# Peptides against a protein of PDB entry 4IGA, part 95

Target 1, 116 residues: chain A of PDB entry 4IGA
Amino acid sequence: KRVLIVDDAAFMRMMLKDIITKAGYEVAGEATNGREAVEKYKELKPDIVTMDITMPEMNGIDAIKEIMKIDPNAKIIVCSAMGQQAMVIEAIKAGAKDFIVKPFQPSRVVEALNKV

## One batch from the design tools (peptide; made by RFdiffusion4, then SolubleMPNN)

Design b1_p25_5_s4 (from b1_p25_5, 10 letters changed)
Fold by OpenDDE base, seed 3:
Structure b1_p25_5_s4 (fold): chain B 116 residues (1-116), chain A 25 residues (1-25)
Amino acid sequence: as target 1 above (116 residues)
Amino acid sequence: SAMELEKKIKEALKKVEEQLKELAE
């Protein structure tokens, strides 16, 4: 399966890329904000998306909503430092399939990838 | 449905709580 990595932090994208590839998945591409995420989703048609929340231009929640309009069957895993209940609820309502809190253990990411 | 969404939310919250607990350990 191919994964689109969305995060404004280069370090985080690098970390996720390492975890994803070692887990046997392919990285379809990267996006640095919500607007780019939507564009890349259309272009790359990934199987899975890892989505940050706090990003410039367009936040992750809005990106999820836009992607869900394009593909109601999109598999989006949120990966964010904002682990508050309100944010989790909002992400799930928007269409996210899972929510991973930063800092995370690599095993949590792998588990999320495997179950979507 | 509302029931399905509520279930998904509860499951997600539980998983997040577990993650936070592990971070605190």
Scores: peptide ipSAE 0.659, ipTM 0.924, DockQ to the pose 0.874
Fold by OpenDDE base, seed 1:
Structure b1_p25_5_s4 (fold): chain B 116 residues (1-116), chain A 25 residues (1-25)
Amino acid sequence: as target 1 above (116 residues)
Amino acid sequence: SAMELEKKIKEALKKVEEQLKELAE
């Protein structure tokens, strides 16, 4: 399966790419903000998306909503330092399938990829 | 449905709480 990685931090994208690849998944591409995420989703049609929340231009919640309009069956895993209850609720309501808090254990990401 | 959404929210919150607890250990 192919994964689109969305995060404004280059280091985080690199880390996720390593985890995803070692777990046997393919990286479809990367996005650095919510607007780019929506564009890349349309272009690449990935099987899974890892989504940051706090990003410039467009935040992750809005990106989730836009992607869900394009593909109601989209498989989106949130990966964010914003682990507050309100944010978790908002992400799930927007359509996210899972929520992983930063900093995370790589095994949490792998488990989410396998179950989404 | 609203019921299914509520269930998903509760499960997600529980999972996040577990993650945060592990970080605090």
Scores: peptide ipSAE 0.677, ipTM 0.929, DockQ to the pose 0.879
Fold by OpenDDE base, seed 4:
Structure b1_p25_5_s4 (fold): chain B 116 residues (1-116), chain A 25 residues (1-25)
Amino acid sequence: as target 1 above (116 residues)
Amino acid sequence: SAMELEKKIKEALKKVEEQLKELAE
C-alpha cells in the first residue's frame, strides 16, 4: 500500500517515512501543509494518509474535510501533538479513521496502518 | 449514522487516553 505523509516538520516526515518503509509500505509522496495534502491526494491517490493538524496555509482538519470530498473512502490517520479531546472529536467527525498522539511509539503508527 | 459516529469517537478517545497515559509513565 502507498502512504502520503503530511506534516510541516521535515524531521517528522523523515521519521514517518522510515517507520512506514520499514513496515513494508511504500511512500507515495509528502506534503508540508493542508493545501499541498489535498493537491497531492488528487495527484497520487494514495491508499493511506498520515495527517498532522497544526500546519500553515491549511490545517489538518480542513485538509481531511477536503480530501473526504474528493474520496469519501479515504483512509486518514491523524498524527499530532494536539491530543485534546476536542481535537480528537473534531478529527473523527471530519472523517479520520485513527488518531495518534505525538510523541509516539513506531508500533502505534504501524498498527494504525495495518488496521485502517 | 449518529450512533456509528458516536462509537467511533468513543473508541478514538479511549485510544488517545491510553497513549497519553503511556507518555505520563
Scores: peptide ipSAE 0.675, ipTM 0.928, DockQ to the pose 0.871
Fold by OpenDDE base, seed 5:
Structure b1_p25_5_s4 (fold): chain B 116 residues (1-116), chain A 25 residues (1-25)
Amino acid sequence: as target 1 above (116 residues)
Amino acid sequence: SAMELEKKIKEALKKVEEQLKELAE
């Protein structure tokens, strides 16, 4: 399966890339904001998306909504430091399949990838 | 449905709570 990594932090994208690759998945591409995420999703048609929330241009929640318009069956895993209940609820309502809180254990990401 | 969504939300909240507890340990 191919994964699109979305996060404005280069270090985080690098970390996720390592986890995803070691877990046997392929990195379809990367996006640094919500707008790029939507564009890359259209272009690459990845199987899974890891989505940050706090990003410039377009936040993760809006990106999820836009991607869901493109593909109602999109598999999006949120990965964010904002683990407040309100944010989790909003992400799930938007269409996210899972929510991983930062800082995270690599195993949590792998588990989410395998189950989504 | 609303019921399905509520269930998904409940499960997600529980999972996040578990993650937060682990971080606090």
Scores: peptide ipSAE 0.672, ipTM 0.928, DockQ to the pose 0.868

Design b1_p25_6_s1 (from b1_p25_6, 11 letters changed)
Fold by OpenDDE base, seed 2:
Structure b1_p25_6_s1 (fold): chain B 116 residues (1-116), chain A 25 residues (1-25)
Amino acid sequence: as target 1 above (116 residues)
Amino acid sequence: MAEEEELEKKIKEALEKVKKQLEEL
């Protein structure tokens, strides 16, 4: 399966890329903000998206909503430092399948990838 | 009602996973 990695932090994208590839998934591409995420989703048609929330241009919640308009079957895993209940609720309501809080163990990401 | 209940269940499960992850930190 192919994964689109969305995070404004280059280090986090690199970390996720390492986890994803070591888990036997392919990285379809990367996006650095929610707008780019929507564009890359249209272009790449990934099987899974890892989505940050706090990003410039467009936040992750809005990106989830826009991606879900494009593909109601999109498999989006949120990966965010914002672990507040309100944010989790908002992400799931927007269409996210899972919510991972930063910092995370690689196994948590792999579990999410395998379950969506 | 069924869709709302399903969504509530998904939210609950997500919150439980987040709680568990935070407890492991």
Scores: peptide ipSAE 0.704, ipTM 0.926, DockQ to the pose 0.969
Fold by OpenDDE base, seed 1:
Structure b1_p25_6_s1 (fold): chain B 116 residues (1-116), chain A 25 residues (1-25)
Amino acid sequence: as target 1 above (116 residues)
Amino acid sequence: MAEEEELEKKIKEALEKVKKQLEEL
């Protein structure tokens, strides 16, 4: 399966890329904000998306909503430092399948990839 | 009603996973 990685932090994208590839998944591409995420989803048609929330230009919640308009069957895993209940509720309502809080164990990401 | 109940279940499951992850820190 192919994964689109969405995070404004280059270090976080590198970390996720390492986890994803070691778990036997392919990286379809990367996006640095919510607008790029929507564009890359349309272009690459990935099987899975890892989505940050706090990004410039367009936040992750808005990106989830726009991706769900393109593909109602999109498999989006949120990965965010914002673990507040309100944010989790908002992400799931927008269409996310899972929510991972930063910092995370690599095994938690692999579990999410395998279950979506 | 069925869609709302399904959404509430998904929210509850996600909140429990987040809670568990935070407890492991």
Scores: peptide ipSAE 0.704, ipTM 0.927, DockQ to the pose 0.967
Fold by OpenDDE base, seed 4:
Structure b1_p25_6_s1 (fold): chain B 116 residues (1-116), chain A 25 residues (1-25)
Amino acid sequence: as target 1 above (116 residues)
Amino acid sequence: MAEEEELEKKIKEALEKVKKQLEEL
């Protein structure tokens, strides 16, 4: 399965790339904001998306909503430092399948990838 | 009603996973 990684932080994208590849998944591509995420989803048609929330240009919630309009069956895993209940509720309402809080263990990401 | 109930279940499950993860930090 192919994964699109969406995060504005280069370090976080590198970390997720390492976890994803070691777990036997392929990295389809990367995006640094919600607008790029929507564009890359259309271009690459990934099987799974890891989605940050706090990004410039377009936030992760809006990106989830736009991707879900393109593909109602999209498999989106949120990965965010914003672990507040309100944000979790908003992400799930938007169409996210899982919510991972930063900082996280690699096993938590692998579990999410395997279950979507 | 069925879709709303399903959404509520998904929210509850996600909140429990987040709670568990925060307890492990």
Scores: peptide ipSAE 0.702, ipTM 0.925, DockQ to the pose 0.970
Fold by OpenDDE base, seed 3:
Structure b1_p25_6_s1 (fold): chain B 116 residues (1-116), chain A 25 residues (1-25)
Amino acid sequence: as target 1 above (116 residues)
Amino acid sequence: MAEEEELEKKIKEALEKVKKQLEEL
């Protein structure tokens, strides 16, 4: 399966790329904001998306909503430092399948990838 | 009704996973 990695932080994208590839998944591509995420989703048609929330241009919640308009069957895993209940609820309502809080263990990401 | 119940279930599951992850920190 191919994964689109969405995060404004280069180090976080690198970390996720390492975890994803070691778990036997392919990285379809990367996006640095929500607008780029939507564009890359259309272009790459990934099987899974890892989505940050706090990003410039377009936040992760809005990106989830736009991706869900494109593909109602999109498999989006949120990965965010914002672990507040309200944010979790908002992400799931938007269409996310899972929510991972930063900082995270690699095993938590692998579990999410395997379950979506 | 069914869609709302399914959404509520998904929210509960996500919240429990977040809670568990925070407890492991």
Scores: peptide ipSAE 0.704, ipTM 0.926, DockQ to the pose 0.965

Design b1_p25_6_s3 (from b1_p25_6, 11 letters changed)
Fold by OpenDDE base, seed 4:
Structure b1_p25_6_s3 (fold): chain B 116 residues (1-116), chain A 25 residues (1-25)
Amino acid sequence: as target 1 above (116 residues)
Amino acid sequence: MKEEEELKKKIEEALKKVEEQLKEL
């Protein structure tokens, strides 16, 4: 399966890339904001998306909504420092399949990838 | 009604996972 990694932080994208690759998944591509995420989703048609929430240009919630318009079957895993209940609820309502709080263990990401 | 109940269950499951993760940190 191919994974699109969406995070504004280069370090976080690198970390996720390492986890995803070591877990036997392919990295389809990367995006640094929600607008790029939507564009890359259209272009790459990934099987899974890891999605940050707090990003410039377009936040992760809006990106989830736009991706779900493109593909109602999209498999989006949120990875965010914002673990508040309201944000979790909003992400799931938008169409996310899972919510991972930063900081996280690699095993939590792998579990999400395997279950989505 | 069924779709809303399914959504509520998904939210509950996600919240539970977040709570479990936060307890491990």
Scores: peptide ipSAE 0.694, ipTM 0.922, DockQ to the pose 0.963
Fold by OpenDDE base, seed 2:
Structure b1_p25_6_s3 (fold): chain B 116 residues (1-116), chain A 25 residues (1-25)
Amino acid sequence: as target 1 above (116 residues)
Amino acid sequence: MKEEEELKKKIEEALKKVEEQLKEL
């Protein structure tokens, strides 16, 4: 399966790329904000998306909503430093399949990839 | 009604996973 990685932090994209690749998944591409995420989703048609929330231009919640309009079957895993209950509820209501809090263990990301 | 119940269940499961993850940190 092919994964689109969405995060404004270059180090986080690198970390996720390492985890995803070592787990036997392919990286379809990367996006640095919610607008790029929507554009890359249309272009690449990934099987899975890892989505940050706090990004410039367009946040991850809005990106989830726009991707779900394009593909109601999209498989989106949130990876965010914002672990508050309200944010988790908002992400799941928007269409996310899972929510991972930063910092995370690599095993938690692999479990999410395998279950979506 | 069924869709709302399914959404509530998904939220509950996600919250539980977040709580479990935070306890491990």
Scores: peptide ipSAE 0.694, ipTM 0.923, DockQ to the pose 0.970
Fold by OpenDDE base, seed 5:
Structure b1_p25_6_s3 (fold): chain B 116 residues (1-116), chain A 25 residues (1-25)
Amino acid sequence: as target 1 above (116 residues)
Amino acid sequence: MKEEEELKKKIEEALKKVEEQLKEL
């Protein structure tokens, strides 16, 4: 399975790339904001998306909504420092399959990848 | 009604996972 990694932080994208590849998944590509995420989803047609929430240009919630318009079967895992109940509710309502809080253990990301 | 109930279940499951993860910190 191919994963699109969406996060504005280069370090976080690198960390997720390491976890994803070691777990036997392929990295389809990377995006640094929600607008790029939507564009890359159309271009790459990934099997899974890891999605940050707090990004410039377009936030992760809006990116989820736009991706779900393109593909109602999209498999989006949120990975965010914002673990508040309101954000979890909004992400799931938007169409996310899972919600991971930063900081996280690699095993939590692998579990999410395997279950979606 | 069924779709709303399914959504509520998904939210509850996600909240539970977040709570479990926060307890590990």
Scores: peptide ipSAE 0.694, ipTM 0.922, DockQ to the pose 0.969
Fold by OpenDDE base, seed 3:
Structure b1_p25_6_s3 (fold): chain B 116 residues (1-116), chain A 25 residues (1-25)
Amino acid sequence: as target 1 above (116 residues)
Amino acid sequence: MKEEEELKKKIEEALKKVEEQLKEL
């Protein structure tokens, strides 16, 4: 399975890339904001998306909504420092399949990848 | 009705997982 990694932080994309590849998944590509995420989703047609929430240009919630318009079967895992209940609810309502709070253990990401 | 109830379950499950992660910090 191929994963699109979406996060504005280069170090976080690197961390997720390491976890994803060690778990036996392929990295389809990377995006640094929600607009790039939507564009890369159209281009790459990944099997799974890891999605940050707090990003410039377009936030993760809006990116989820736009991706779900393109592909209602999109498998999006949120990875965010914002673990507030309101954000979790909003992400799931937008179409996210899982919500991972930063900081996270690699095992939590692998579990999410395996379940979506 | 069914879709809304399924959504409610998904929210509850996500909230539970987030709470579990926060307890490990």
Scores: peptide ipSAE 0.694, ipTM 0.922, DockQ to the pose 0.970

Design b1_p25_6_s4 (from b1_p25_6, 11 letters changed)
Fold by OpenDDE base, seed 3:
Structure b1_p25_6_s4 (fold): chain B 116 residues (1-116), chain A 25 residues (1-25)
Amino acid sequence: as target 1 above (116 residues)
Amino acid sequence: MKKEEELKKKIEEALKKVEEQKKEL
């Protein structure tokens, strides 16, 4: 399975890339904001998306909504430092399949990848 | 109703997982 990694932080994209590849998944590509995420989703047609929430230009919630308009079957895993209940509710309502709070264990990401 | 109930269940499951993850950290 191919994963699109979306996060504004280069170090986080690198961390996720390491976890994803070690787990036997392929990295389809990367995006640094919600607009790029939507564009890359259209271009790459990934099987899974890891989605940050707090990003410039377009936030992760709006990116989820736009991706779900393109592909109602999109498999989006949120990875965010914002673990508040309101944010979790909003992400799931937008169409996310899972929500991972930062900081996370690599095993939590692998579990999410395997279950979506 | 069924779609709203399904969404509610998904939210509850996600909230539970987040709380479990916070306890493990």
Scores: peptide ipSAE 0.705, ipTM 0.927, DockQ to the pose 0.956
Fold by OpenDDE base, seed 1:
Structure b1_p25_6_s4 (fold): chain B 116 residues (1-116), chain A 25 residues (1-25)
Amino acid sequence: as target 1 above (116 residues)
Amino acid sequence: MKKEEELKKKIEEALKKVEEQKKEL
């Protein structure tokens, strides 16, 4: 399966790329904000998306909503430092399948990839 | 009704996983 990685932090994209590839998944591409995430989803048609929330240009919640308009069957895993209950509720209402809080263990990401 | 109940269940499951993850850190 192919994964689109969405995060404004280059270090976090690198970390997720290492976890994803070591787990036997392919990286379809990367996006640095919610606008790029929507564009890359249309272009690459990935099987799974890892989505940050706090990003410039367009936040992760708005990106989830736009991707779900394109593909109602999209498999989106949120990875965010914003682990408040209100944010979790908002992400799931927008269409996310899972929510991972930063910092995380690599095993938690692999479990999410395998279950979505 | 069914779609709203399914959404509430998904939210509850996600909140539980987040709390479990926070306890492990």
Scores: peptide ipSAE 0.703, ipTM 0.926, DockQ to the pose 0.919
Fold by OpenDDE base, seed 4:
Structure b1_p25_6_s4 (fold): chain B 116 residues (1-116), chain A 25 residues (1-25)
Amino acid sequence: as target 1 above (116 residues)
Amino acid sequence: MKKEEELKKKIEEALKKVEEQKKEL
C-alpha cells in the first residue's frame, strides 16, 4: 500500500517515512500543507494518508474534508500534537479513520496503517 | 439515526485510543 505523508515539519515527514517504509509500505509522496495534500491526493491516489492538523495555508481538518469530497473512501490517519478531545471529535467527523497523538511510538503508526 | 450512531461509536473508539496512547507515553 502507498502512503501520502502530510506534515509541515520536515523532521516529522522524515520520521513517518522511516516508520512507513520499515513497516513494508511505500511512500507515495509528501505534502507540507493541506492544499498540497489535496493536490497530491488527486495526483497520486494513495491508499493511505497520514495527516497533520496544524499547518499553514490549509489545516489538516480542511484537507480531510476536501480529500473526502474527492474520495469518500479515503483512508486518513491523523498524526497531531493536538490530542484534545474536541480535535479528535472534529477529525473523526471530517472523515479520519484514526487519530495518533504526537509524540508517538512507531508501533502506534504501524498499528494504524495495518487497521485502516 | 444509524449513521449518527455509527459516527458516535467511531468517535468514542478514537477518543479511547487517544487516551490509551497518552497513558503509554
Scores: peptide ipSAE 0.706, ipTM 0.927, DockQ to the pose 0.956
Fold by OpenDDE base, seed 2:
Structure b1_p25_6_s4 (fold): chain B 116 residues (1-116), chain A 25 residues (1-25)
Amino acid sequence: as target 1 above (116 residues)
Amino acid sequence: MKKEEELKKKIEEALKKVEEQKKEL
């Protein structure tokens, strides 16, 4: 399966890329904000998206909503430092399949990838 | 009703996982 990694932090994208590839998944591409995420989703048609929330240009919640308009079957895993209950609820309502709080263990990401 | 209940369950499951993850830190 191919994964689109969405995070404004280059270090976090690198970390997720390492986890994803070591788990036997392919990285379809990267996006640095929600707008790029939507465009890359259209272009790459990834099987899974890892989505940050706090990003410039367009936040992750809005990106989830836009991706779900494009593909109602999109498989989006949120990976965010914003682990408040309200944010979790909002992300799931927007269409996310899972919510991972930063910092996370690599195993938690792998479990999410395997279950979506 | 059914879709709303399904959404509530998904939210509850996600909240539970987030809480569990926070406890592991």
Scores: peptide ipSAE 0.706, ipTM 0.927, DockQ to the pose 0.920

Design b1_p25_7_s1 (from b1_p25_7, 8 letters changed)
Fold by OpenDDE base, seed 5:
Structure b1_p25_7_s1 (fold): chain B 116 residues (1-116), chain A 25 residues (1-25)
Amino acid sequence: as target 1 above (116 residues)
Amino acid sequence: SLEEKIEEALKKVQEQLEEIKAELE
């Protein structure tokens, strides 16, 4: 399966890329904000998306909503330092399949990838 | 249901937070 990695932090994208590839998945591409995420989703048609929340241009919640308009069956895993209950609820309501809190263990990401 | 999905997600997040807390102690 192919994964689109969305995060404004280069280090985080690198970390996720390493985890994803070592787990046997392919990286479809990367996005640094919500607007790029929507554009890349249309272009690459990935199987899975890892989505940051706090980003410039467009935040992760809005990006989830826009991607769900494009593909109601999109598989989006949120990965965020914003682990408040309200944010988790918003993400799930928007259509996210899972919510991973930063800092995370690589095994948690792999588990999410395998289950969505 | 949506409510069940939210409940499950909140549970998983809480478990992660407890793990993070334990590792920082």
Scores: peptide ipSAE 0.628, ipTM 0.910, DockQ to the pose 0.879
Fold by OpenDDE base, seed 3:
Structure b1_p25_7_s1 (fold): chain B 116 residues (1-116), chain A 25 residues (1-25)
Amino acid sequence: as target 1 above (116 residues)
Amino acid sequence: SLEEKIEEALKKVQEQLEEIKAELE
């Protein structure tokens, strides 16, 4: 399966790429904000998306909503430092399948990838 | 249902937060 990694932080994208590839998944591509995420989703047609929340241009919640309009069956895993209940609820309502809080263990990401 | 999905997500987040907390102690 191919994964689109969305995060405005280069270091975080690199970390996720390492985890994803070591787990046997392929990285379809990367996006640095919500607008780019939507564009990349259309272009790459990934199987799974890891989605940051706090990003410039377009935040992760709005990106989730836009991707869900494109593909109602999209598999989106949120990875965010914002682990408040309200944010989790909002992400799930928007269509996310899972929510991972930063900092995270590699095993948590792998678990999410395997279950979506 | 949506409610069940939310509850499951909240449970997972809480579990992860407890693990993070324990690691910092």
Scores: peptide ipSAE 0.637, ipTM 0.906, DockQ to the pose 0.877
Fold by OpenDDE base, seed 1:
Order: sequence, then C-alpha cells, then structure tokens
Structure b1_p25_7_s1 (fold): chain B 116 residues (1-116), chain A 25 residues (1-25)
Amino acid sequence: as target 1 above (116 residues)
Amino acid sequence: SLEEKIEEALKKVQEQLEEIKAELE
C-alpha cells in the first residue's frame, strides 16, 4: 500500500517515512500543509494518509474534510501533538480513521497502518 | 456508529498519553 505523508516538519516526515518504509509500505509522496495534501491526494491517489493537524495554509482538520469530499473512502490517520479530546473528536467527525499522539512509538503507527 | 468511533479514538489517545507521561517520569 502507498502512503501520503502530511506534516509541515521535515524531521517528522523523515521519521514517518522511515517507519512506513520499514513496515513494508511505500511512500506515495509528501505534503507540507493541508492545501498541498489535498492536491497530492488528487494527484497520487494514495491508499493511506498520515495527517498532521497544525500546519500553515490549511490545517489538518480542513484537509481531512476536503479529502473526504474527494474520496469518501479515504483512509486517514492523524499524527499530532494536539491530543486534546476536542481535537480527537473533531478529527474523527471529519473522517479520520485513527489518531496518534506525538511523540509516538513506531509500533503505534505500524498498527494503525495495518488496521485502516 | 460515530459515537462509538469517537469513544474508541479517545480511549486510544488516553492510553497513548499515559504511555508518554510514564516515559517522561
């Protein structure tokens, strides 16, 4: 399966890329903000998306909503330092399949990838 | 249901937060 990694932090994208690749998945591409995420989703049609929340241009929640408009069957896993209940609820309501809090253990990401 | 999905997500996040807290102690 191919994964689109969305995060404004280069280090985080690198970390996720390493985890995803070692887990046997392919990285379809990367996006640094919500607007770019939506564009890349349209272009790459990835199987899974890892989505950050706090990003410039367009935040992750709005990106999730836009991607869900494009593909109601999108499989989006949120990966964010914003682990407040309100944010989790908002992400799930927007269409996210899972929510991983930063800092995370690689196994949490792998498990989420395997389950979506 | 949506409510169940939210409940499950909240539970998983709480577990993750506890693990993070424990690691920092």
Scores: peptide ipSAE 0.667, ipTM 0.922, DockQ to the pose 0.871
Fold by OpenDDE base, seed 4:
Structure b1_p25_7_s1 (fold): chain B 116 residues (1-116), chain A 25 residues (1-25)
Amino acid sequence: as target 1 above (116 residues)
Amino acid sequence: SLEEKIEEALKKVQEQLEEIKAELE
């Protein structure tokens, strides 16, 4: 399966790329903000998306909503330091399938990838 | 249902937060 990695932090994208590839998944591409994420989703049609929340241009919640308009069956896993209940609720309402809090165990990411 | 999805997500996040808290103490 192919994964689109969305995070404004280069280090985080690199970390996720390492985890994803070691788990046997393919990285479809990367996006650095929500607007780019929507564009890349249209272009690449990935099987799974890892989505940061706090990003410039467009935040992750809005990106989720836009991607869900494009593909109601999109599989989006949120990966964010914003672990407050309100944010979790907002992400799930927007259409996210899972929510991982930073800092995370690599196994949490792999488990989420396998279950969506 | 949406309610169930939210409940599951909140439970999982709480577990993650407890692990983070324990590791950083």
Scores: peptide ipSAE 0.666, ipTM 0.922, DockQ to the pose 0.854

